Peptides against a protein of PDB entry 6CSU. Designs and how they scored, part 3

Target 1, 51 residues: chain A of PDB entry 6CSU
Amino acid sequence: GALEELRGQYIKAVKKIKCDMLRYIQESKERAAEMVKAEVLRERQETARKM

## One batch from the design tools (peptide; aimed at target 1 K18)

Design b1_p9_4_s1 (made by RFdiffusion4, then SolubleMPNN; from b1_p9_4, 3 letters changed)
Fold by OpenDDE base, seed 3:
Structure b1_p9_4_s1 (fold): chain B 51 residues (1-51), chain C 51 residues (1-51), chain A 9 residues (1-9)
Amino acid sequence: as target 1 above (51 residues)
Amino acid sequence: as target 1 above (51 residues)
Amino acid sequence: FFDELIESI
């Protein structure tokens, strides 16, 4: 019936949103990791100079 | 420096957003599961009546 | 050095 179809549509939409959000989170993690790695590199270089 | 502080703030913000989004996804999954379970229950009851 | 922080992202 129509109610079951609505529920089916909702579930389908939720699954799509979930996938999109997980992708966004993954990409954000990658960007953040890149920023941290750059800082770590600078710190290591500074430490090496002081040795 | 100021640039490092900005990067630190971004990372902190990303972590918070990640947690919030994961929670939202989890809650959405639970809601979807509940909807499916309700439909399965109805189907089982209908099947039982027809036996 | 900051490996724990990187892994926690």
Scores: peptide ipSAE 0.090, ipTM 0.594, DockQ to the pose 0.025
OpenDDE base, seeds 1, 2, 4, 5: peptide ipSAE 0.102, 0.088, 0.057, 0.090; ipTM 0.598, 0.596, 0.402, 0.600; seed 1 fails the geometry check

Design b1_p9_4_s2 (made by RFdiffusion4, then SolubleMPNN; from b1_p9_4, 4 letters changed)
Fold by OpenDDE base, seed 2:
Structure b1_p9_4_s2 (fold): chain B 51 residues (1-51), chain C 51 residues (1-51), chain A 9 residues (1-9)
Amino acid sequence: as target 1 above (51 residues)
Amino acid sequence: as target 1 above (51 residues)
Amino acid sequence: SFDELIASI
């Protein structure tokens, strides 16, 4: 019936949002990791210049 | 320096967003589970009425 | 499982 169908649509929408959010989290982690790597490299270069 | 501090702030913000999103996902899963339970119960009741 | 995936994030 109509209510079951609407509930099904809601659950489907929630699952889609979940997947999108997980993807966003993963991409954010990757970007954060790259930022950390870049920072570490800059710090090493700065240290080298002081030696 | 300023750039390192800004990068740190960005990473911190990303981590906060990650935590908020994980919480949202968990809550959404719980709501979806409850909806499924309610639907299953209704279906069982409907089946019982047809017996 | 999904819970394991979430825990790994």
Scores: peptide ipSAE 0.159, ipTM 0.623, DockQ to the pose 0.026
OpenDDE base, seeds 1, 3, 4, 5: peptide ipSAE 0.154, 0.124, 0.136, 0.129; ipTM 0.624, 0.610, 0.607, 0.511

Design b1_p9_4_s3 (made by RFdiffusion4, then SolubleMPNN; from b1_p9_4, 3 letters changed)
Fold by OpenDDE base, seed 1:
Structure b1_p9_4_s3 (fold): chain B 51 residues (1-51), chain C 51 residues (1-51), chain A 9 residues (1-9)
Amino acid sequence: as target 1 above (51 residues)
Amino acid sequence: as target 1 above (51 residues)
Amino acid sequence: DFDELINSI
């Protein structure tokens, strides 16, 4: 019935949201890692230039 | 420096968001499961009443 | 099986 269909639609929507969120989390982690990487490289370059 | 501090703040924010999202996903799964459970119980009751 | 359902979401 209509209620069953609505429940099915809800579950489908939840699955989509879950996937999107997991992807966003992964991408956010990668961006954060890249920021740290860039920081480390800059620090190393500064140290090298001072030596 | 200020840039390093900003990077640190960003990473901290990302970690918080990640935790919140994972919690939301878990709660959403539980809600979906409860909806399905209620559906199954209703179907069983209908069947039992027809027998 | 609700556990299977939960794991599938």
Scores: peptide ipSAE 0.155, ipTM 0.620, DockQ to the pose 0.025
OpenDDE base, seeds 2, 3, 4, 5: peptide ipSAE 0.148, 0.143, 0.151, 0.135; ipTM 0.621, 0.611, 0.605, 0.528

Design b1_p9_4_s4 (made by RFdiffusion4, then SolubleMPNN; from b1_p9_4, 4 letters changed)
Fold by OpenDDE base, seed 1:
Structure b1_p9_4_s4 (fold): chain B 51 residues (1-51), chain C 51 residues (1-51), chain A 9 residues (1-9)
Amino acid sequence: as target 1 above (51 residues)
Amino acid sequence: as target 1 above (51 residues)
Amino acid sequence: FFDELISSI
């Protein structure tokens, strides 16, 4: 019936959200890591230049 | 110094991730809600058709 | 220590 189908759709939606969230978090972390790496590189180059 | 700057960048990155995550979660929930609404509409139409 | 910090993100 309508209620059962709606429950099924809800569960499906929640599962999709979970997966999407995990993926987004992972991608966001990777982007953040690259930002930090870029800064580290700049800092190291600055230090090397001053030696 | 390099360490202080790096710590600052780390904190900045973490804060950005947090904000992005919250936004993504909210948007994902809204999309899921629309999916459920669409299903409810279809179910109601199906029921009405059978009456 | 840089690598450790990066890995902690």
Scores: peptide ipSAE 0.104, ipTM 0.605, DockQ to the pose 0.035
OpenDDE base, seeds 2, 3, 4, 5: peptide ipSAE 0.098, 0.097, 0.099, 0.078; ipTM 0.593, 0.594, 0.597, 0.516

Design b1_p9_5 (made by RFdiffusion4)
Pose (drawn by RFdiffusion4):
Structure b1_p9_5 (pose): chain A 51 residues (1-51), chain B 51 residues (1-51), chain P 9 residues (1-9)
Amino acid sequence: as target 1 above (51 residues)
Amino acid sequence: as target 1 above (51 residues)
Amino acid sequence: EIEIDPIEL
């Protein structure tokens, strides 16, 4: 039983780490995508200069 | 004994997973920081315009 | 920060 418990605790710890990294990564990609939008908007300053 | 050792192994294993996540995170900071230099360098194109 | 749940006997 101690072997199953310790095994269970290990699996739980790593499954939590995975869940944290999954959210951190999804968030990081969204932030990176937000950077893409915010800069296409900075071109408006460039295209206005061209106008 | 066997249970304490098994414990130490699971602990050591998850700490390794942590090390991998850490190296990844450090890489994330370096990449975002590299982006700062890259954006400063594109400003160079615009300052040559202003001259 | 990376947190790890303690493993107990």

Design b1_p9_5_s1 (made by RFdiffusion4, then SolubleMPNN; from b1_p9_5, 4 letters changed)
Fold by OpenDDE base, seed 3:
Structure b1_p9_5_s1 (fold): chain B 51 residues (1-51), chain C 51 residues (1-51), chain A 9 residues (1-9)
Amino acid sequence: as target 1 above (51 residues)
Amino acid sequence: as target 1 above (51 residues)
Amino acid sequence: MIEIEEIKL
């Protein structure tokens, strides 16, 4: 009935929000890792210039 | 060194974002549940009026 | 009361 349909709609909406947020968290972790890797590369290049 | 500090800052920031998002998801689930419960109450009251 | 399905994170 209408109540079950409403319940289903809310649960479906919350599940979508959860999935979107988890994906955003994963992408944020990946971006942070790439920024750190880039900094490591720059520091290694600077060290190499000093040798 | 500076690289480890930068890495630590990024990881700390990502962890903060993760915690905030997980809290938001939990609060969203609670709000959805409360909305469904309120609808159940309204439907029960309507049924009671028809008896 | 209709049970609310738990959504795993």
Scores: peptide ipSAE 0.183, ipTM 0.605, DockQ to the pose 0.049
OpenDDE base, seeds 1, 2, 4, 5: peptide ipSAE 0.176, 0.182, 0.176, 0.170; ipTM 0.620, 0.617, 0.596, 0.609; seed 4 fails the geometry check

Design b1_p9_5_s2 (made by RFdiffusion4, then SolubleMPNN; from b1_p9_5, 3 letters changed)
Fold by OpenDDE base, seed 1:
Structure b1_p9_5_s2 (fold): chain B 51 residues (1-51), chain C 51 residues (1-51), chain A 9 residues (1-9)
Amino acid sequence: as target 1 above (51 residues)
Amino acid sequence: as target 1 above (51 residues)
Amino acid sequence: EIEIEEIKL
């Protein structure tokens, strides 16, 4: 009945949120890695310029 | 340097988000379980009423 | 590279 439908909708929504959260974490890690790489590159360039 | 500090801040933030997300998932699972239990109870009551 | 413990939900 309506209760089963509501239960199904809730479970579906929870699964979607879980997937979105995992993706967000992965993308955040990737962005952080890129930030670190960019900073390391700048530091290396600065060092090279000073040599 | 500033890079290490930024890295540290980022990791700390990610850990916090991770914990919050895990808690949210756990709480969502608990709410879902309660919804299922309530549904099962209602269905059993309905069946009992019809017997 | 930033290493963060895998999130297991």
Scores: peptide ipSAE 0.207, ipTM 0.619, DockQ to the pose 0.028
OpenDDE base, seeds 2, 3, 4, 5: peptide ipSAE 0.204, 0.200, 0.188, 0.193; ipTM 0.615, 0.619, 0.607, 0.601

Design b1_p9_5_s3 (made by RFdiffusion4, then SolubleMPNN; from b1_p9_5, 4 letters changed)
Fold by OpenDDE base, seed 1:
Structure b1_p9_5_s3 (fold): chain B 51 residues (1-51), chain C 51 residues (1-51), chain A 9 residues (1-9)
Amino acid sequence: as target 1 above (51 residues)
Amino acid sequence: as target 1 above (51 residues)
Amino acid sequence: EIKIEEIKL
């Protein structure tokens, strides 16, 4: 019935939010890691130029 | 050094995002649950009127 | 028919 349908939509919406959240967190971590790697590269290049 | 400080700041930012998202999903679940409860109430009232 | 609006982050 309508109640069961609403319950199903609720569960579906929560699952979607969870998946979107996990994806966003993962992408955020990856972007942060790339920024750190870029900084490491710049520091290594600077060190190499000074040696 | 500067690299370690940057790494720390990015980890802190990611942790904040995770907390905010967990709070968001919890609030979303609560809103959805309230919609279900409201529908249950309406259905019970309809049943009561028909009895 | 009951519909829940799509929830977005």
Scores: peptide ipSAE 0.192, ipTM 0.634, DockQ to the pose 0.023
OpenDDE base, seeds 2, 3, 4, 5: peptide ipSAE 0.179, 0.172, 0.162, 0.168; ipTM 0.626, 0.624, 0.621, 0.610

Design b1_p9_5_s4 (made by RFdiffusion4, then SolubleMPNN; from b1_p9_5, 3 letters changed)
Fold by OpenDDE base, seed 5:
Structure b1_p9_5_s4 (fold): chain B 51 residues (1-51), chain C 51 residues (1-51), chain A 9 residues (1-9)
Amino acid sequence: as target 1 above (51 residues)
Amino acid sequence: as target 1 above (51 residues)
Amino acid sequence: EIKIEPIKL
């Protein structure tokens, strides 16, 4: 009935929100990791110039 | 050393991102649940008016 | 239906 359909819509919406957020977290982790790699590279270059 | 500090900053940043996203998911679930409750109430009121 | 817009990342 209508109540079961509404329940199904709710569950579907919640699952979509969860998937979108997990993807956002994963991409944010990747961006953070790239920033760390860039910083490490800059530090190594600065150290090399001081040798 | 500096590299260990950078690793620590990375881990801290990732944990913050995770917490922020989990909070957003929770709040989104709550908003969705409230929309469902409002819809159920409207349906009940419409049914009552048709009696 | 509860509409959830896709999040642009």
Scores: peptide ipSAE 0.306, ipTM 0.636, DockQ to the pose 0.027
OpenDDE base, seeds 1, 2, 3, 4: peptide ipSAE 0.266, 0.265, 0.305, 0.266; ipTM 0.642, 0.636, 0.644, 0.637

Design b1_p9_6 (made by RFdiffusion4)
Pose (drawn by RFdiffusion4):
Structure b1_p9_6 (pose): chain A 51 residues (1-51), chain B 51 residues (1-51), chain P 9 residues (1-9)
Amino acid sequence: as target 1 above (51 residues)
Amino acid sequence: as target 1 above (51 residues)
Amino acid sequence: IDEYIKELE
C-alpha cells in the first residue's frame, strides 16, 4: 500500500506541474499574440505619416 | 530503508522536472529580452529616416 | 512547484 501511495503522490505532483505549465504556456501565447495586435496598431502612426 | 529511498527517488525525479521547467522559463525571459533589443534596432530604421 | 515537492517529503 505504501508503494501505491508513494506512486500516487508522485503522479499527482507531476500532473499538477503539467497543469501549471499548460496554463502558463497558454497565457504566454496569448500575451505574445496581444503583442502582435498592439504593434499592427502602431503602424497606424506610420500609415498616418504616409497619408 | 526501502520506503525512504523510494521517497528520495520520487523527490529527485520531480525536482528534475522542475529543473527542466526552470531552464525553459529562463529561456522565456532571455527571448523576451532579445525582443527588446530587436525593437530598439527597428527604431534605428526610423531615426535614419528622421535625419 | 516547491509546495508539490514538499508534499512528497

Design b1_p9_6_s1 (made by RFdiffusion4, then SolubleMPNN; from b1_p9_6 with I1M Y4L)
Fold by OpenDDE base, seed 4:
Structure b1_p9_6_s1 (fold): chain B 51 residues (1-51), chain C 51 residues (1-51), chain A 9 residues (1-9)
Amino acid sequence: as target 1 above (51 residues)
Amino acid sequence: as target 1 above (51 residues)
Amino acid sequence: MDELIKELE
């Protein structure tokens, strides 16, 4: 019935949001990792300069 | 330096958001599962009534 | 720092 169909639509929407959120989390982790890598590179360059 | 500290703060914020989002996803999955279980129960009750 | 990078991946 209409109520069951609405529940199905809600579940479908939740699944979509889950996927979008997981993708966003992954992208955010990648950005954070790149920021750390850039910092490590700068630190290593500074260390090399001081030798 | 200040820029590195800002990067660290950003990473910390990203970690927090990640945890919050994963928790929200888990809770959303649980809600969806309960909706499905309730629907199955109603369907079984209807089937039993029609026997 | 390398360990932190690995944890973020």
Scores: peptide ipSAE 0.109, ipTM 0.612, DockQ to the pose 0.023
OpenDDE base, seeds 1, 2, 3, 5: peptide ipSAE 0.085, 0.086, 0.108, 0.087; ipTM 0.606, 0.605, 0.607, 0.608

Design b1_p9_6_s2 (made by RFdiffusion4, then SolubleMPNN; from b1_p9_6, 3 letters changed)
Fold by OpenDDE base, seed 2:
Parts: C-alpha cells; structure tokens; sequence
Structure b1_p9_6_s2 (fold): chain B 51 residues (1-51), chain C 51 residues (1-51), chain A 9 residues (1-9)
C-alpha cells in the first residue's frame, strides 16, 4: 500500500545518504592525508636547505 | 607557521564534519527503525481486526 | 556498512 511504499522510499533514501556520507568522509580523510604528506615533503626540503 | 596552522584548522574542521555525519547517520537509522516498528504495530492491528 | 561506520568512528 501507499504507506509501505512511502516507508520503503524513505529507507532507501536514508541508505543512499549514508553511502554518500561515508564516501565523503573517506575522501576527506584521503585529502587530509595528502595535505600531511605534502607538508612532510616541504619540511624535508627545508631541512635540506639548512644543511 | 601559517601553513601548519591552516592545515591544523582544516583537519579539525574535517573531524567535526565527520562527527556530525556519523551522528546524522545514527539518528537516521533510529528514525528508520521507529518507522518499521510503527508499521509492524499497524500490521498487528490489522491482523487483529481480521480475526 | 555498519562495521564500516564503526571503523570510521
């Protein structure tokens, strides 16, 4: 019935949002990791110049 | 330095967003569960009427 | 996915 269909649609939407959010979080973590790696690289370059 | 501070601020912001998203997902799951429970209750009522 | 979510926490 209409109620069951509405419920199903809602749950499906929630599941999609969950997946999207998890993906976003993962990508954000990857971006943060890349920023850290870039920083470390710059720090090594600075150290090299001081030697 | 400025770069390190910016990086720190970015990572802090990402962590906050992650926490907010996880909370939202959890709350969404709880809402979905409540909807299912309500449906089951209605189904039981319908069954009772048919008896 | 629940375990995946927990892993992110």
Amino acid sequence: as target 1 above (51 residues)
Amino acid sequence: as target 1 above (51 residues)
Amino acid sequence: MDEEIKSLE
Scores: peptide ipSAE 0.157, ipTM 0.642, DockQ to the pose 0.056
OpenDDE base, seeds 1, 3, 4, 5: peptide ipSAE 0.155, 0.150, 0.121, 0.131; ipTM 0.651, 0.635, 0.619, 0.618

Design b1_p9_6_s3 (made by RFdiffusion4, then SolubleMPNN; from b1_p9_6, 4 letters changed)
Fold by OpenDDE base, seed 1:
Structure b1_p9_6_s3 (fold): chain B 51 residues (1-51), chain C 51 residues (1-51), chain A 9 residues (1-9)
Amino acid sequence: as target 1 above (51 residues)
Amino acid sequence: as target 1 above (51 residues)
Amino acid sequence: MDEEIESLE
């Protein structure tokens, strides 16, 4: 019935939102890690140039 | 140093994203629950009118 | 709250 259909739609929507958010968080963490990595490399290069 | 500052900014940003997403999921679930509740009431009213 | 999301840190 309509209630069961609506419940199904609700569960499906919530699952999709959850997956999208988890993916976004993971990608955000990866981007941040790459920024940190790049900074480390720049610092090392700067140190090497000064020696 | 720059690395520590960047790491701090990263952690802060990730925590904010996490909190915002958890809140959004919770609110989404609440809205969906209200929709289901409304449907149940409509069905009950329809049944009552038909009796 | 979703435990999976809460564990991401």
Scores: peptide ipSAE 0.173, ipTM 0.651, DockQ to the pose 0.090
OpenDDE base, seeds 2, 3, 4, 5: peptide ipSAE 0.164, 0.144, 0.134, 0.135; ipTM 0.650, 0.632, 0.632, 0.636

Design b1_p9_6_s4 (made by RFdiffusion4, then SolubleMPNN; from b1_p9_6, 4 letters changed)
Fold by OpenDDE base, seed 1:
Structure b1_p9_6_s4 (fold): chain B 51 residues (1-51), chain C 51 residues (1-51), chain A 9 residues (1-9)
Amino acid sequence: as target 1 above (51 residues)
Amino acid sequence: as target 1 above (51 residues)
Amino acid sequence: MDEEIDSLE
């Protein structure tokens, strides 16, 4: 009925929001990790240059 | 050092994003629950009117 | 807090 359909629609919408947010968090973590890796490599090069 | 500071800054930013997203999810769930409650009350009133 | 949300933290 209308009540069950409404409940289902809202639950579905919230689940989609949750999934999208989790994906965004994961992608943000991956971007942060890659930036840190790049910085580590640069620092290693700088150290090697000073040796 | 600069590397450690950068790492700390990115980790802090990601943590903030995560917290904000979790709060938004919770608020969305609360809104959905309140809408369902309101619908249940309306349906009860409609049923009572038909009795 | 909802158990599912708690698992995401």
Scores: peptide ipSAE 0.164, ipTM 0.650, DockQ to the pose 0.046
OpenDDE base, seeds 2, 3, 4, 5: peptide ipSAE 0.161, 0.136, 0.138, 0.155; ipTM 0.639, 0.639, 0.637, 0.648; seed 4 fails the geometry check

Design b1_p9_7 (made by RFdiffusion4; failed a check: the pose's geometry)
Pose (drawn by RFdiffusion4):
Structure b1_p9_7 (pose): chain A 51 residues (1-51), chain B 51 residues (1-51), chain P 9 residues (1-9)
Amino acid sequence: as target 1 above (51 residues)
Amino acid sequence: as target 1 above (51 residues)
Amino acid sequence: DEYVEIIED
């Protein structure tokens, strides 16, 4: 039983780490995508200069 | 004994997972920091324009 | 550490 418990605790610890990384990565990509939008908007300043 | 050793192994294993996540995160900071230099360099194109 | 404490529990 101790072997099953220790095994269970290890699995639970790593599954939590995976869950944390999955959220961190999704959030990171969104932030990176947000950087893409905010800069296409900065081109408005450029296209206004061209106008 | 065997149980304490097995414990030490699971602990060591998850710490390795942590090291991998750490190296990744450090890489994330470096990449974002590299982006700062890249954006400053594109400003160079615009300052040559202003001259 | 939380993940290590889970294994130590």

Design b1_p9_7_s1 (made by RFdiffusion4, then SolubleMPNN; from b1_p9_7, 3 letters changed; failed a check: the pose's geometry)
Amino acid sequence: DEYIKIIEE

Design b1_p9_7_s2 (made by RFdiffusion4, then SolubleMPNN; from b1_p9_7 with V4I D9K; failed a check: the pose's geometry)
Amino acid sequence: DEYIEIIEK

Design b1_p9_7_s3 (made by RFdiffusion4, then SolubleMPNN; from b1_p9_7, 3 letters changed; failed a check: the pose's geometry)
Amino acid sequence: DEYISIIEK

Design b1_p9_7_s4 (made by RFdiffusion4, then SolubleMPNN; from b1_p9_7, 4 letters changed; failed a check: the pose's geometry)
Amino acid sequence: DEYEQIILE

Design b1_p9_8 (made by RFdiffusion4)
Pose (drawn by RFdiffusion4):
Structure b1_p9_8 (pose): chain A 51 residues (1-51), chain B 51 residues (1-51), chain P 9 residues (1-9)
Amino acid sequence: as target 1 above (51 residues)
Amino acid sequence: as target 1 above (51 residues)
Amino acid sequence: EIMEAAEGL
């Protein structure tokens, strides 16, 4: 039983690390995508200069 | 004994997972920091315009 | 202790 318990605790610890990294990564990509939008909007300043 | 050793192994294993996540996060900071230099270098194109 | 070793990232 101690072997099953220790195995269970190990699996739970790594499954939580995966859940944290999954959210951290999805958040990171979104922040990176937000950086893409905020800079296409900076071209407005450029296209206004061209106007 | 055997249970304490098995405990030490699971602990060492999850710490290794942590080391992998850490190296990845450090790489994340470096890449975002590299992006700062990359944006400063595109400003060079626009300062050559202003001259 | 295994769960504590998995924290503090």

Design b1_p9_8_s1 (made by RFdiffusion4, then SolubleMPNN; from b1_p9_8 with E1D M3L)
Fold by OpenDDE base, seed 1:
Structure b1_p9_8_s1 (fold): chain B 51 residues (1-51), chain C 51 residues (1-51), chain A 9 residues (1-9)
Amino acid sequence: as target 1 above (51 residues)
Amino acid sequence: as target 1 above (51 residues)
Amino acid sequence: DILEAAEGL
């Protein structure tokens, strides 16, 4: 019935949210790691220039 | 020094992750709510046609 | 290291 279908749609939406969140978290972590890597490289270059 | 700067960059990256995650979670929740709303409307239309 | 820590979050 309508209530069971609506409950099913709600659960489907929640599962979609979970998947999207986990994927975005992973992508955001990867971008942050790349950002840190770039900063480390810049710091090393600056240190080398100051030596 | 380099260690303090690197620690600062790490903390900055973590804060960026947190902000991006929270924003994406919010947007995903809004999309899910709109999806549920659309399904409810479709269900109501189907019910009306079957009456 | 810092990269590993960031990737592990």
Scores: peptide ipSAE 0.124, ipTM 0.638, DockQ to the pose 0.067
OpenDDE base, seeds 2, 3, 4, 5: peptide ipSAE 0.124, 0.114, 0.117, 0.123; ipTM 0.637, 0.626, 0.636, 0.635; seed 5 fails the geometry check

Design b1_p9_8_s2 (made by RFdiffusion4, then SolubleMPNN; from b1_p9_8, 3 letters changed)
Fold by OpenDDE base, seed 3:
Structure b1_p9_8_s2 (fold): chain B 51 residues (1-51), chain C 51 residues (1-51), chain A 9 residues (1-9)
Amino acid sequence: as target 1 above (51 residues)
Amino acid sequence: as target 1 above (51 residues)
Amino acid sequence: DILKAAEGL
């Protein structure tokens, strides 16, 4: 009935939000990793110039 | 020498920051999961009361 | 189960 339909729609919405959050977290991890990588590279370049 | 020592210390510091960031992200994921679970449970309870 | 799936965040 109408109540079951509404419940189904709510569950579907929650599943979508979950997927969106997981994607956001994964992307945040990747960005954080890239920032660390860039910092290490900059340091290596600076060291090379000073040797 | 002294330059290599300083470089080593910098790399170590960057690694520490990386670990701190990853831990923060992991903890954020866990909190997000708990919020989603709680929301689903609340919805199920509400549905049960209305049937 | 959606609860189990949520724990996989």
Scores: peptide ipSAE 0.116, ipTM 0.574, DockQ to the pose 0.085
OpenDDE base, seeds 1, 2, 4, 5: peptide ipSAE 0.103, 0.114, 0.110, 0.109; ipTM 0.576, 0.588, 0.588, 0.586

## One batch from the design tools (peptide; aimed at target 1 Q9 Y10 K12, target 1 (a further copy) R7)

Design b1_p10_1 (made by RFdiffusion4; failed a check: the pose's geometry)
Pose (drawn by RFdiffusion4):
Structure b1_p10_1 (pose): chain A 51 residues (1-51), chain B 51 residues (1-51), chain P 10 residues (1-10)
Amino acid sequence: as target 1 above (51 residues)
Amino acid sequence: as target 1 above (51 residues)
Amino acid sequence: DEYVEIIEEE
């Protein structure tokens, strides 16, 4: 039983790490995508200069 | 004994997973920091325009 | 440390 418990604890610890990294990554990609939008908007300053 | 050793192994294993996640995070900071230099360099294109 | 504490639970 101790072997099953220790195995269970290890699996739980790594599954939590995965869940944390999954969220961290999704969030990081969204932040990166938000950077893409905020800069296409900065071109408005450029296209206004061209106007 | 065997249980304490098995415990040490699971601990060491998850710490390795941590090291992998850490190296990745450090890479994330370096990449975002590299982006700062990249954006400063594009400003160079615009300052040559202003001259 | 939080994930290691899960494995250190006796």

Design b1_p10_1_s1 (made by RFdiffusion4, then SolubleMPNN; from b1_p10_1, 4 letters changed; failed a check: the pose's geometry)
Amino acid sequence: DEYISIIEKK

Design b1_p10_1_s2 (made by RFdiffusion4, then SolubleMPNN; from b1_p10_1, 4 letters changed; failed a check: the pose's geometry)
Amino acid sequence: DEYIAIIEKK

Design b1_p10_1_s3 (made by RFdiffusion4, then SolubleMPNN; from b1_p10_1, 4 letters changed; failed a check: the pose's geometry)
Amino acid sequence: DDYIEIIEKK

Design b1_p10_1_s4 (made by RFdiffusion4, then SolubleMPNN; from b1_p10_1, 5 letters changed; failed a check: the pose's geometry)
Amino acid sequence: DEYINIIKKK

Design b1_p10_2 (made by RFdiffusion4)
Pose (drawn by RFdiffusion4):
Structure b1_p10_2 (pose): chain A 51 residues (1-51), chain B 51 residues (1-51), chain P 10 residues (1-10)
Amino acid sequence: as target 1 above (51 residues)
Amino acid sequence: as target 1 above (51 residues)
Amino acid sequence: SEVEELMNSL
């Protein structure tokens, strides 16, 4: 039983780490995508200069 | 004994997973920081325009 | 220590 418990604890610890990294990554990509939008908007200043 | 050793192994294994995630996070910071230099360099294009 | 505390809490 101790073997099953210890195994269970290990699995739980790693599954939590995976859940944390999954969220951190999804958040990171979104922040990166937000950087893409905010900069296409900074072209407006460029295209206005061209106008 | 055997249970304490097995415990130490699971702990050491998860710590390895943490090391992998740490190296990745450090890389994340470096990449974002590299982006800062990259954006400063594209400002060089615009300052040559202003001259 | 943090990993050990996490595994004890689980």

Design b1_p10_2_s1 (made by RFdiffusion4, then SolubleMPNN; from b1_p10_2, 5 letters changed)
Fold by OpenDDE base, seed 5:
Structure b1_p10_2_s1 (fold): chain B 51 residues (1-51), chain C 51 residues (1-51), chain A 10 residues (1-10)
Amino acid sequence: as target 1 above (51 residues)
Amino acid sequence: as target 1 above (51 residues)
Amino acid sequence: GEVEKEMEEL
C-alpha cells in the first residue's frame, strides 16, 4: 500500500544520503591529508633552506 | 605556523560539516515522520470510509 | 539511529 511504498522510498533515500555523506567525508579527509602533507613538505623545505 | 593554522581550519571545517549533516539527518527524519503520519491518517480515513 | 551512529564514528 501507499504507506509501505512511502516507507520504502524514505528508507532508500536515507540510505543514499548516508552513502553520499560518508563518501563526502572520506574524500574531504583525503583532501585535508594531502593539504597537510603539502604544507609539511613546504615547511621542511623552508627549514632545510634555513640550515 | 602555517601547518597548525591549516590543521585548525580543517578541524573547524570538519566539525561544522558534521554538525550540518547531523542536523540535516534529524530534520529529514522529522519530515519523514510527518509524511508517514499524514499517510497513515489518510489510510485510516479511507478505511473508515469503506466501513 | 544508525545514520547518527555512523556520523559519530567519523
Scores: peptide ipSAE 0.166, ipTM 0.612, DockQ to the pose 0.080
OpenDDE base, seeds 1, 2, 3, 4: peptide ipSAE 0.145, 0.148, 0.153, 0.151; ipTM 0.600, 0.600, 0.611, 0.613

